Peptides against a protein of PDB entry 4N7V. Designs and how they scored, part 9

Target 1, 222 residues: chain A of PDB entry 4N7V
Amino acid sequence: TLRSITSPLVAHRLKPIRQKTKKAVVSILDSEEVCVELVKEYASQEYVKEVLQISSDGNTITIYYPNGGRGFPLADRPPSPTDNISRYSFDNLPEKYWRKYQYASRFVQLVRSKSPKITYFTRYAKCILMENSPGADFEVWFYDGVKIHKTEDFIQVIEKTGKSYTLKSESEVNSLKEEIKMYMDHANEGHRICLALESIISEEERKTRSAPFFPIIIGRKP

## One batch from the design tools (peptide; made by RFdiffusion4, then SolubleMPNN)

Design b1_p9_2_s1 (from b1_p9_2 with I2L)
Fold by OpenDDE base, seed 3:
Structure b1_p9_2_s1 (fold): chain B 222 residues (1-222), chain A 9 residues (1-9)
Amino acid sequence: as target 1 above (222 residues)
Amino acid sequence: SLDFPELEE
């Protein structure tokens, strides 16, 4: 099943963006829907031959073929659907579209990993918890130039000297110099706080019928 | 824009 290889994409709170590649254009719309436009070239002109429009929660996929499958000239936005529109739920999406859905999902995850959900200013650093899940990216920009980037898979460190390295195990973390451990400790504290705040704020957001709480900024730069 | 790979099918 599609669910066994990916979860429904989540594009909520993401800003509109359009990314062009040779064979496809992927977009997040103002509506927070996601579109994959499949592009073909003919006579030095690019045409959109197929469009997958995915709802913001990833559960509904609308597929259409512009101009009766003949294609529509590539523009600055997806072509509007006309005739012969197919609508699928996530669990009923034909297998032939799974790779394209995964492509959209990967793009959304990338955008989410670069989209601030919580920005937290400490005395020493600007901390940012991103939107991706599970295991949201966490970046710490120390005011003295040190940077720590945490992902679910690794920790990247950039020192004042410009020296950079990646840590992939607890053993490597434990082998850090004491001076770097101090930065790591601060980063971990900021991370913990952001995760705690995320939980609390998300719960309150669920209880209220107000506008979204995220993204949020805690504190200010000293 | 972002660095994102080509779609391969």
Scores: peptide ipSAE 0.313, ipTM 0.903, DockQ to the pose 0.831
Fold by OpenDDE base, seed 5:
Structure b1_p9_2_s1 (fold): chain B 222 residues (1-222), chain A 9 residues (1-9)
Amino acid sequence: as target 1 above (222 residues)
Amino acid sequence: SLDFPELEE
């Protein structure tokens, strides 16, 4: 099943973006829907031959073929659907479209990993918890130039000198210089606080059923 | 703009 290889994409709270590649254009629309436009070149002109339009919650996929399959000239936005439209739920999506859905999902996850959910200013750093899940990216920009980037897979450190290295295990973290450990400790504390706040705010958001609370900014740069 | 790979089929 599609669910066994990917979860429904979640594009809520993401800003519109359009990313062009050679064979496809992926967009997040103002509506927070996600579009994959399949592009083919004819006589030095690019045409959109197929469009997958995915709902913001990833559960509905609308597929259409512009101009009865003849294609529509590539523009600055997806072409409007015609009458030859197929609509599927996530669990009923034909297998032939799974790769394209996964492509959209990976794009959304990338955008989410770069989209602030919580920005927290400490005395020493700007901390940012991103939108991606599970294991949201967490970035710490120290005001003195040190940067720490935590992902589910690794921790990247950029020192004041610009020296950069990646840590992939606890043993590597433990081998850090004492000076760097201080930055790591602060980053970890900021991370803990952001996760705690995320939980609290999310719970209140659920109870209130109002407009989204995120993204949120806590504190100010000193 | 993002650094995103090509669609693979």
Scores: peptide ipSAE 0.313, ipTM 0.903, DockQ to the pose 0.867
Fold by OpenDDE base, seed 2:
Structure b1_p9_2_s1 (fold): chain B 222 residues (1-222), chain A 9 residues (1-9)
Amino acid sequence: as target 1 above (222 residues)
Amino acid sequence: SLDFPELEE
């Protein structure tokens, strides 16, 4: 099943963006829907031959073929859907579209990993918890130039000198120089706080059922 | 823009 290889994409709170590649254009719309435009070139003109429009919660996929499959000239936005539209739920999406959905999902995850959910200013750093899940990216930009980027898979450290390295295990973290450990400790504290705040704020969102509280900024740069 | 790979079908 599609669910066994990916979860429904989540594009809520993401800013509109349009990313062109050779064979496809992926967009997040103002509506927070996600579009994959499949592009073909004919006579030195690019045409959109197929469009997957995915709801912001990833659960509904609308597929259409512009101009009856002849294609529509590539523009600055997806072509409008025709009257001949196929609509699928996530669990009923035909297998032939799974790769395209996964493509959209990966794009959304990438955007989410770069989209601040919580920005937290400490005395020493700007901490940012991103929107991606599970295991949201967490970035710490120390005012002195040190940078720490935590992901589900690794921790990247960029020192003042520009020296960069990646840590993938606890043993490697434990083997860090003491001076770097201090930065890591601060980063971890900031991370913990952001996660705690996320939990609290999310709970309030659930109770309120109003406009989203995120993204949020806590504190200010000294 | 982002560094995003090509779609492989």
Scores: peptide ipSAE 0.314, ipTM 0.903, DockQ to the pose 0.854
Fold by OpenDDE base, seed 4:
Structure b1_p9_2_s1 (fold): chain B 222 residues (1-222), chain A 9 residues (1-9)
Amino acid sequence: as target 1 above (222 residues)
Amino acid sequence: SLDFPELEE
């Protein structure tokens, strides 16, 4: 099943963006829907031959073929659906579209990893918990120039000198210089706080059933 | 814009 290889994408709270590649254009719309436009070139002109429009919660996929399948000239936005429209639920999506859905999902995850959910200013750094899941990215920008970027897979450190390195195990973290460990300790504390706030705020958001509380900013830059 | 790979089917 599609669910066994990917979860429904979640594009809530993401800002509109359009990413063009040779074979496809992926967009997050103002509506927070996600569109994959499949592009073909004819006589040096690019045409959209197929569009997957995915709901913000990832559960509904609308597929259409512009201009009766002949294609529509590539523009600055997806072409409007007119003919040959099919609607699928996530669990009923034909296998032939799974790769394209996964492509959209990966794009959304990338955007989410760069989209602030919680910004937390400490005495020493600007901490940012991102929207991606599971294991949201966490960035710490120290005011003195040090940067720490935590992902589920690694920790990247950029020192004041500009020296950059990636840590992939606890042993490597434990082998850091004492000075760097101090930065890491602060980053970890900020991370813990952001995760705690995320939990509390998410619960309140669920209870109120109002507009999204995120993104939020806690504190201010000194 | 982002650095995102090509779609491969």
Scores: peptide ipSAE 0.317, ipTM 0.904, DockQ to the pose 0.873

Design b1_p9_2_s2 (from b1_p9_2 with I2L E6D)
Fold by OpenDDE base, seed 4:
Parts: structure tokens; C-alpha cells; sequence
Structure b1_p9_2_s2 (fold): chain B 222 residues (1-222), chain A 9 residues (1-9)
């Protein structure tokens, strides 16, 4: 099943963006829907031959073939659906479209990893918890120039000198110089706080059933 | 824009 290889994408709270490649254009719309435009070139002109429009919660996929399948000239936004429209639920999406859905999902995850959910200013750093899941990215920008970027897979450190390195295990983290460990400790504390706030705020958001509370900013730059 | 790969199938 599609669910066994990917979860429904979640594009809520993401800002509009359009990313063009040779074979595809992937967009997040103002509506927070996600579109994959399949591009073909003919006579030095690019045409959109197929569009997957995915709902913001990833559960509904609308597929259409512009201009009766002949294609529509590539523009600055997806072509509007006119005819030959198919609508699928996530669990009923034909297998032939799974790769394209996964492509959209990966793009959304990338955007989410760069979209602030919680910004937290401490005495020493600007901490940012991102929107991606599971294991949201967490960035710490220390005011003195040190940067720590935590992902589910690694920790990247950029020192004041500009020296950068990636840590992929606890052993490597434990082998850091004492000075760097101090930065890491602060980063970890900020991370813990952001995760705690995320949990509390998400629960309140669920209860109120109002407009999204995120993104939020906690504190201010000193 | 982002650094994102082309679609491969």
C-alpha cells in the first residue's frame, strides 16, 4: 500500500512556493494544497501534461490532464482543471501515481524542515523548531556566531571560526571539545523547551478548534 | 527556491 511507504503529506501552515525542475514543477499554493506538474518539452516549449493536486492534509488527490492530455504551456502557476479530472483518496490512489505522490511528499517535508514552528530566543541564541515530522529539525543560532543544526539523522556544528562538521552518533557528540559541549548543552535545553511548548500549545489548539496557533515566537532578541 | 532533485520514475 501507499501508506506502507509514506504517510499523507501535511502542508498546513506552509507558505506558497514553486520549485521548477526539468521534468516537474512542485508547488505549495496559497490554499496550502500541493501541486505536481509533469513537464514535457516540445518544440523548445515546456508543457504541463499532467497535474496532481493534493489537499493540504494529503488525503485527497485530484489528477487532471490539461488540454485533453495535449498539454498546457508551462506558466507561473498550475493550470486550472477543466476536464478529465479524477479524484482519489490517499488509500485509493492508483499505484502508477505513487512515485509522484512521494515526490510531492519529499518536497513538503523539505519545506517543513525549513519552516519555523517555534522560535525561541534565549540569552545566548535564537532557537528554531521546524515543522517537519517525525523528529523536527532544530536550529540554534548563537549570537556569537556558533550554529547547531539538529535533525533526526545528524547534528551539524558550525564553529565561530567557520569550521563545520557533522555528528552522527552519541560517541561523536561525547568526543566534542568542552567548549562545544557547552553550546550543545544549551541547544539541548532549548530543544527540550520547544518540544514541551509544542505539546502544550498543540493541545490547547486542539481544544479551542480555532485558527492555528503556530508559528509562534517566544521571547525576544536581547 | 530550494535545492530539490528532479522527478525520477
Amino acid sequence: as target 1 above (222 residues)
Amino acid sequence: SLDFPDLEE
Scores: peptide ipSAE 0.394, ipTM 0.920, DockQ to the pose 0.822
Fold by OpenDDE base, seed 2:
Structure b1_p9_2_s2 (fold): chain B 222 residues (1-222), chain A 9 residues (1-9)
Amino acid sequence: as target 1 above (222 residues)
Amino acid sequence: SLDFPDLEE
């Protein structure tokens, strides 16, 4: 099943973006829906031959073929759906569309990993918890130039000198120089706080069922 | 824009 290989994409709170590649254009719309436009070139003109429009919660996929499959000239936005559309739930999406859905999902996940959910200013750094899940990316920009980027899979450190390295195990983290450990400790503390705040705010958001509370900014740059 | 790969099927 599709669910066994990916979860429904989540595009809530993401800003509109349009990413063009050779074969596809993937967009997050103002509506927070996600569109994959399949592009073909004919006579030096690019045409959209197929569109997957995915709901913001990833659970509904609308597929249409512009101009009855003849294609619509590529523009700055997806072509409007026609009357001949197919609508699927996530669990009923035909397998032939799974790769395209996964493509959209990967894009959304990438955007989420770059979309601030919580920005927290400490005395020493700007901390940012991103929107992606599980294991949201966490970035710490120290005011002195050090940067720490935590993901579910690794920790990247950029030192003042510009030296960059990636840590993938606890042993590597434990082997850090003491100076770097201080930055890591601060980063971890900031991370803990952001996660705690996320939990608290999310709970309040759930209770109110109003406009989203995120993204939020906490504190000020000194 | 982002560094994102092309669609491969």
Scores: peptide ipSAE 0.396, ipTM 0.920, DockQ to the pose 0.825
Fold by OpenDDE base, seed 5:
Structure b1_p9_2_s2 (fold): chain B 222 residues (1-222), chain A 9 residues (1-9)
Amino acid sequence: as target 1 above (222 residues)
Amino acid sequence: SLDFPDLEE
């Protein structure tokens, strides 16, 4: 099943973006829907031959073939659907479209990993918890130039000198210089706080059913 | 714009 290889994409709270490649254009719209445009080139002109439009919650996929399958000239936005429209739920999406859905999902996850959910200013750093899940990216920009980027897979450190290295195990973390460990400790504390706040705020958001609370900014740069 | 690969099909 599609669900066994990917979960429904989640594009809520993401800003519009359009990313063009040679074979495809993937977009997040103002509506927070996600579109994959399949591009073909004829006589040095690019045409959109197929469009997958995915709902913001990833559960509905609308597929259409512009201009009766003849294609529509590539523009600055997806072409409008015509009469030949197929609509599927996530669990009923034909297998032939799974790779394209996964492509959209990977793009959304990338955007989410770069989209602030919580920005927290400490005495020493700007901390940012991102939107991606599970294991949201966490960035710490220290005011003195040090940067720490935590992902589910690694921790990247950029020192004041610009020296950069990646840590992939606890043993590597333990081998850090004491000075760097101080930054790591602060980053970890900021991370803990952001996760705690995320939990609390999400719970309140669930209870009130109001407009989205995120993204939020806590504190000010000193 | 992001650094994102082309569709692999």
Scores: peptide ipSAE 0.390, ipTM 0.919, DockQ to the pose 0.824
Fold by OpenDDE base, seed 3:
Structure b1_p9_2_s2 (fold): chain B 222 residues (1-222), chain A 9 residues (1-9)
Amino acid sequence: as target 1 above (222 residues)
Amino acid sequence: SLDFPDLEE
């Protein structure tokens, strides 16, 4: 099943963006829907031959073929759907479209990993918890130039000297110089706080059913 | 824009 290889994409709170490649254009729309346009080139002109429009929650996929499959000239936005439209739920999406859905999902996940959900200013650093899940990226920009980037898989450190390295295990973290450990400790504390606040705020958001609370900014740069 | 690969089918 598709669910066994990916979960429905989530594009909520993401800003519109359009990313063009040779064979595809992937977009997040103002509506927070995600579109994959499949591009073919004929006589030095690019045409959109197929469009997957995915709902913001990833659960509904609308597929259409512009001009009855003849294609529509590539423009600055996806072509509007015409009469020949297929609509699928996530669990009923034909296998032939799975790769394209995964492509959209990977793009959304990348955008989410670069989209601030919580910005938290401490005495020493600007901390940013991103939108991706599970294990949201967490970036710490220390005012003295040190940077720490935490992902689910690794921790990247950029020192004042510009020296950069990646840590992939706890043992490597424990082997850090003492001065670097201090930065790590601060980063971890900021991370903990952001995660705690995310949980609390998300719960309140659920209860109130109000406009989205995120993204939020906590504190000010000193 | 982002550094994102092309679609491979």
Scores: peptide ipSAE 0.395, ipTM 0.920, DockQ to the pose 0.831

Design b1_p9_2_s3 (from b1_p9_2 with I2L L7I)
Fold by OpenDDE base, seed 2:
Structure b1_p9_2_s3 (fold): chain B 222 residues (1-222), chain A 9 residues (1-9)
Amino acid sequence: as target 1 above (222 residues)
Amino acid sequence: SLDFPEIEE
């Protein structure tokens, strides 16, 4: 099943963006829907031959073939749906569209990993918890130039000198120089706080059922 | 813009 290989994409709170590649254009719309436009070139003109429009919660996929399948000239936005539209739920999406959905999902995840959910200013750093899940990216920009980027898979450290390295295990973290460990400790504290705040705020969102509270900024740069 | 790969069909 599609669910066995990916979860429904979540594009909530993401800003509109349009990313063009050679064969496709992926967009997050103002509506927070996600569109994959499949592009073909004919006579030096690019045409959109197929569009997957995915709801912000990833659960509904609308597929249409512009201009009766002949294609519509590529523009600055997806072409409008025609009357011949196929609508699928996530669990009923035909397999032939799974790769395209996964493509959209990967794009959304990338955008989410770069979209601040919580920005937390400490005395020493700007901490940012991103929107992606599970295991949201966490970035710490120390005011002195040190940067720590935590992901589900690794921790990247950029030192003042510009030296960069990646840590993938606890042993490697434990082997860090003491001065770097201090930065790591601060980063971890900031991370913990952001996660705690996320939990608290999310709970309040659930109770309120109103406009989203995120993204949020806590504190200010000293 | 983002560095995003081509679609694989």
Scores: peptide ipSAE 0.288, ipTM 0.897, DockQ to the pose 0.856
Fold by OpenDDE base, seed 4:
Structure b1_p9_2_s3 (fold): chain B 222 residues (1-222), chain A 9 residues (1-9)
Amino acid sequence: as target 1 above (222 residues)
Amino acid sequence: SLDFPEIEE
């Protein structure tokens, strides 16, 4: 099943963006829907031959073929659905579209990893918990120039000198210079706080059933 | 803009 290889994408709270490649254009719309436009070139003109429009919660996929399948000239936005429209739920999506859905999902995850959910200013740094899941990215921008970027897979450190390195194990973290460990300790504390706040705020958001509380900013830059 | 790879089908 599609569910066994990916979860429904979640595009809530993401800002509109349009990313063009040679064979596809992937977009997050103002409506927070996600569109994959499959592009073909003919006579030096690019045409959209197929569009997957995915709901913000990832559960509904609308597929259409512009201009009766002949294609529509590539523009600055997806073409409007007019002909050959099919609507699927996530669990009923034909297998032939799974890779395209996964492509959209990967794009959304990338955008989410760069979208602030919680910004937390400490005495020493600007901490940012991102929207991606599981294991949201966490960035710490120290005011003195040090940067720490935590992902589920690695920790990247950029020192004041500009020296950059990636840590992929606890042993490597433990082998850091004492000075860097101090930065890491602060980053970890900020991370813990952001995760705690995320939990509390998410619960309140669930209870109130109002507009999204995120993104939020806690504190201010000194 | 982002650095995102080509679609693979």
Scores: peptide ipSAE 0.288, ipTM 0.897, DockQ to the pose 0.880
Fold by OpenDDE base, seed 5:
Structure b1_p9_2_s3 (fold): chain B 222 residues (1-222), chain A 9 residues (1-9)
Amino acid sequence: as target 1 above (222 residues)
Amino acid sequence: SLDFPEIEE
């Protein structure tokens, strides 16, 4: 099943973006829907031959072929659907479209990993918890130039000198210089606080059923 | 703009 290889994409709270590649254009619309436009070139002109439009919650996929399959000239936004439209739920999506859905999902995850959910200013750093899940990216920008980027897979450190390295195990973290460990300790504390706040705010958001609370900014740069 | 790879078909 599709669910066994990917979860429904979640594009809520993401800003509109349009990313062009050679064979496809992937977009997040103002509506927070996600579109994959499959592009083919004819006589030096690019045409959209197929469009997958995915709902913001990833559960509904609308597929259409512009101009009865003849294609529509590539523009600054997806072409409007015609009458030849197929609509599927996530669990009923034909297998032939799974790769394209996964492509959209990977794009959304990338955007989410770069979209602030919580920005927290400490005395020493700007901390940012991103939207991606599970294991949201966490960035710490120290005011003195040090940067720490935590992902589910690794921790990247950029020192004041610009020296950069990646840590992939606890043993590597433990081998850090004492000075760097201080930055790591602060980053970890900021991370803990952001996760705690995320939980609290999310719970209140669930109870209130109001407009989204995120993204949120806590504190100000000193 | 993002650095995102080509679609895999």
Scores: peptide ipSAE 0.286, ipTM 0.896, DockQ to the pose 0.848
Fold by OpenDDE base, seed 3:
Structure b1_p9_2_s3 (fold): chain B 222 residues (1-222), chain A 9 residues (1-9)
Amino acid sequence: as target 1 above (222 residues)
Amino acid sequence: SLDFPEIEE
């Protein structure tokens, strides 16, 4: 099943963006829907031959073929659906479209990993918890130039000297110089705080019928 | 824009 290889994409709170490649254009719309436009070139003109429009929660996929499958000239936005529109739920999506859905999902995950959910200013650093899940990216920009980037898979460190390295195990973390450990400790503290706040704020958001709480900024730069 | 790979179809 599709669910066994990916979860429904989540595009909530993401800003509109349009990313063009040679064979496809992937977009997040103002509506927070996600569109994949499959592009073909003919006579030095690019045409959209197929469009997958995915709901913001990833559960509904609308597929259409512009101009009766003949294609529509590539523009600055997806072509509007006309005739012969197919609508699927996530669990009923034909297998032939799974790769395209996964492509959209990967794009959304990338965007989410670069989209601030919580920005937290400490005395020493600007901390940012991103939107991706599970294991949201966490970046710490120390005011003295040190940077720490945490992902679910690794920790990247950029030192004042410009020296950069990646840590992939607890053993490597434990082998850090004491001066770097101090930065790591601060980063971890900021991370913990952001995760705690995320939990609390998310719960309150669920209870209220107000506008979304995220993204949020905690504190200010000294 | 982002650095994102080509679709593999």
Scores: peptide ipSAE 0.287, ipTM 0.898, DockQ to the pose 0.832

Design b1_p9_2_s4 (from b1_p9_2, 3 letters changed)
Fold by OpenDDE base, seed 5:
Structure b1_p9_2_s4 (fold): chain B 222 residues (1-222), chain A 9 residues (1-9)
Amino acid sequence: as target 1 above (222 residues)
Amino acid sequence: SLDFPDIEE
């Protein structure tokens, strides 16, 4: 099943973006829907031959073939659907479209990993918890120039000198210089606080059913 | 704009 290889994409709270490649254009719309436009080139002109439009919660996929399958000239936004429209739920999406859905999902995850959910200013750093899940990216920008980027897979450190390295195990973390460990300790504390706040705020959001609370900014740069 | 690869098909 599709669900066994990916979960429904989640594009809520993401800003609109349009990313063009040679064979595809992937977009997040103002509506927070996600579109994959499949592009073909004829006589040095690019045409959109197929469009997958995915709902913001990833559960509904609308597929259409512009201009009766003849294609529509590539523009600054997806072409409007015509009469030949197929609509599927996530669990009923034909296998022939799974790779295209996964492509959209990977794009959304990338955007989410770069989209602030919680920004937290400490005495020493700007901390940012991102939207991606599970294991949201966490960035710490120290005011003195040090940067720490935590992902589910690694920790990247950029020192004041610009020296950069990646840590992938606890043993590597333990081998850090004492000065760097101080930054790591602060980053970890900021991370803990952001996760705690995320939990609390999400719970309140669930209870009230109001407008989204995120993204939020806590504190000010000193 | 992001650094994102082309589609795999």
Scores: peptide ipSAE 0.427, ipTM 0.926, DockQ to the pose 0.809
Fold by OpenDDE base, seed 1:
Structure b1_p9_2_s4 (fold): chain B 222 residues (1-222), chain A 9 residues (1-9)
Amino acid sequence: as target 1 above (222 residues)
Amino acid sequence: SLDFPDIEE
């Protein structure tokens, strides 16, 4: 099943973006829907031959073929769907479209990893918890120039000198110089606080069923 | 723009 290889994409709170490649254009729309336009070139003109429009919650996929499959000239936005469209739920999406859905999902996940959910200014750093999940990226920009980027898979450290390295195990973290450990400790504390805030705010959102509270900014740069 | 690969189709 599609669900066995990916979860429904989530594009909520993401800003519009359009990413063009040779064979595809993937977009997050103002509506927070996601579109994959499959592009072919003919006579030095690019045409959109197929469009997958995915709802913001990833659960509904609308597929259409512009101009009855003849294609529509590539523009600055996806072509409007025709009367001949197919609509699928996530669990009913034909297998032939799974790769394209996954492509969209990967893009959304990338965007989410770069989209601030919580920005927290401490005395020493700007901390940012991103939108991706599980294990949201967490970035710490120390005012003195040190940078720490935590992901689900690794921790990247950029020192004042510009020296950069990646840590992939706890043992490596434990082997850090004492000076760097201090930065890591602060980063971890900021991370904990952001996660705590996320939990609290998310719970309030659930209870109130109000407009999204995120993204939020806590504090200001000193 | 982002560093994102082309689709493999």
Scores: peptide ipSAE 0.429, ipTM 0.926, DockQ to the pose 0.834
Fold by OpenDDE base, seed 4:
Structure b1_p9_2_s4 (fold): chain B 222 residues (1-222), chain A 9 residues (1-9)
Amino acid sequence: as target 1 above (222 residues)
Amino acid sequence: SLDFPDIEE
């Protein structure tokens, strides 16, 4: 099943963006829907031959073939659906479209990893918990120039000198210089706080059933 | 814009 290889994408709270490649254009719309436009070139003109429009919660996929499948000239936004429209639920999406859905999902995850969910200013740093999941990215920008970027897979450190390196195990983290460990400790504390706040705020958001509380900013730059 | 690869089918 599609669910066994990917979860429904989640584009809530993401800002509109359009990313063009040679064979595809992937967009997050103002509506927070996600569109994959499959592009073909003919006579030095690019045409959109197929569009997957995915709901913000990833559960509904609308597929259409512009201009009766002949294609529509590539523009600054997806072409509007007119004919040859199919609508699928996530669990009923034909296998032939799974790779395209996964492509959209990967793009959304990338955007989410760069979209602040919680910004937390400490005495020493600007901490940012991102929207991606599981294991949201966490960035710490220390005011003195040190940067720590935590992902589910690694920790990247940029020192004041500009020296950068990536840590992929606890052993490597434990082998850091004492000075760097101090930065890491602060980053970890900020991370813990952001995760705690995320949990609390998400619960309140669920209870109120109002407009999204995120993104939020906690504190202010000194 | 982001650094994102082309689609592979």
Scores: peptide ipSAE 0.430, ipTM 0.925, DockQ to the pose 0.832
Fold by OpenDDE base, seed 3:
Structure b1_p9_2_s4 (fold): chain B 222 residues (1-222), chain A 9 residues (1-9)
Amino acid sequence: as target 1 above (222 residues)
Amino acid sequence: SLDFPDIEE
């Protein structure tokens, strides 16, 4: 099943963006829907031959073929759907479209990993918890120039000197110089706080059913 | 824009 290889994409709170490649254009719309346009080139003109429009929660996929499959000239936005439209739920999406859905999902995940959900200013650093899940990216920009980037898979450190390295195990973290450990400790504390606040705020958001609380900014740069 | 690969198919 598709669910066994990916979960429904989540594009909520993401800003509109359009990313063009040679064979595809992937977009997040103002509506927070995600579109994949499959592009073919004929006589030095690019045409959209197929469009997958995915709902913001990833559960509904609308597929259409512009001009009855003849294609529509590539423009600054996806072409409007015509009469020949197929609509699928996530669990009923034909296998032939799974790769395209995964492509959209990967793009959304990338955008989410670069989209601030919580910005937290400490005495020493600007901390940012991103939107991606599970294991949201967490970036710490120390005011003295040190940067720490935490992902689910690794920790990247950029020192004042510009020296950069990646840590992939706890053993490597424990082998850090003492001065770097101090930065790591602060980063971890900021991370903990952001995660705690995310949980609390998300719960309140659920209860109130109000407008989205995120993204939020906590504190101010000293 | 982002650094994102082309689709394979």
Scores: peptide ipSAE 0.429, ipTM 0.926, DockQ to the pose 0.760

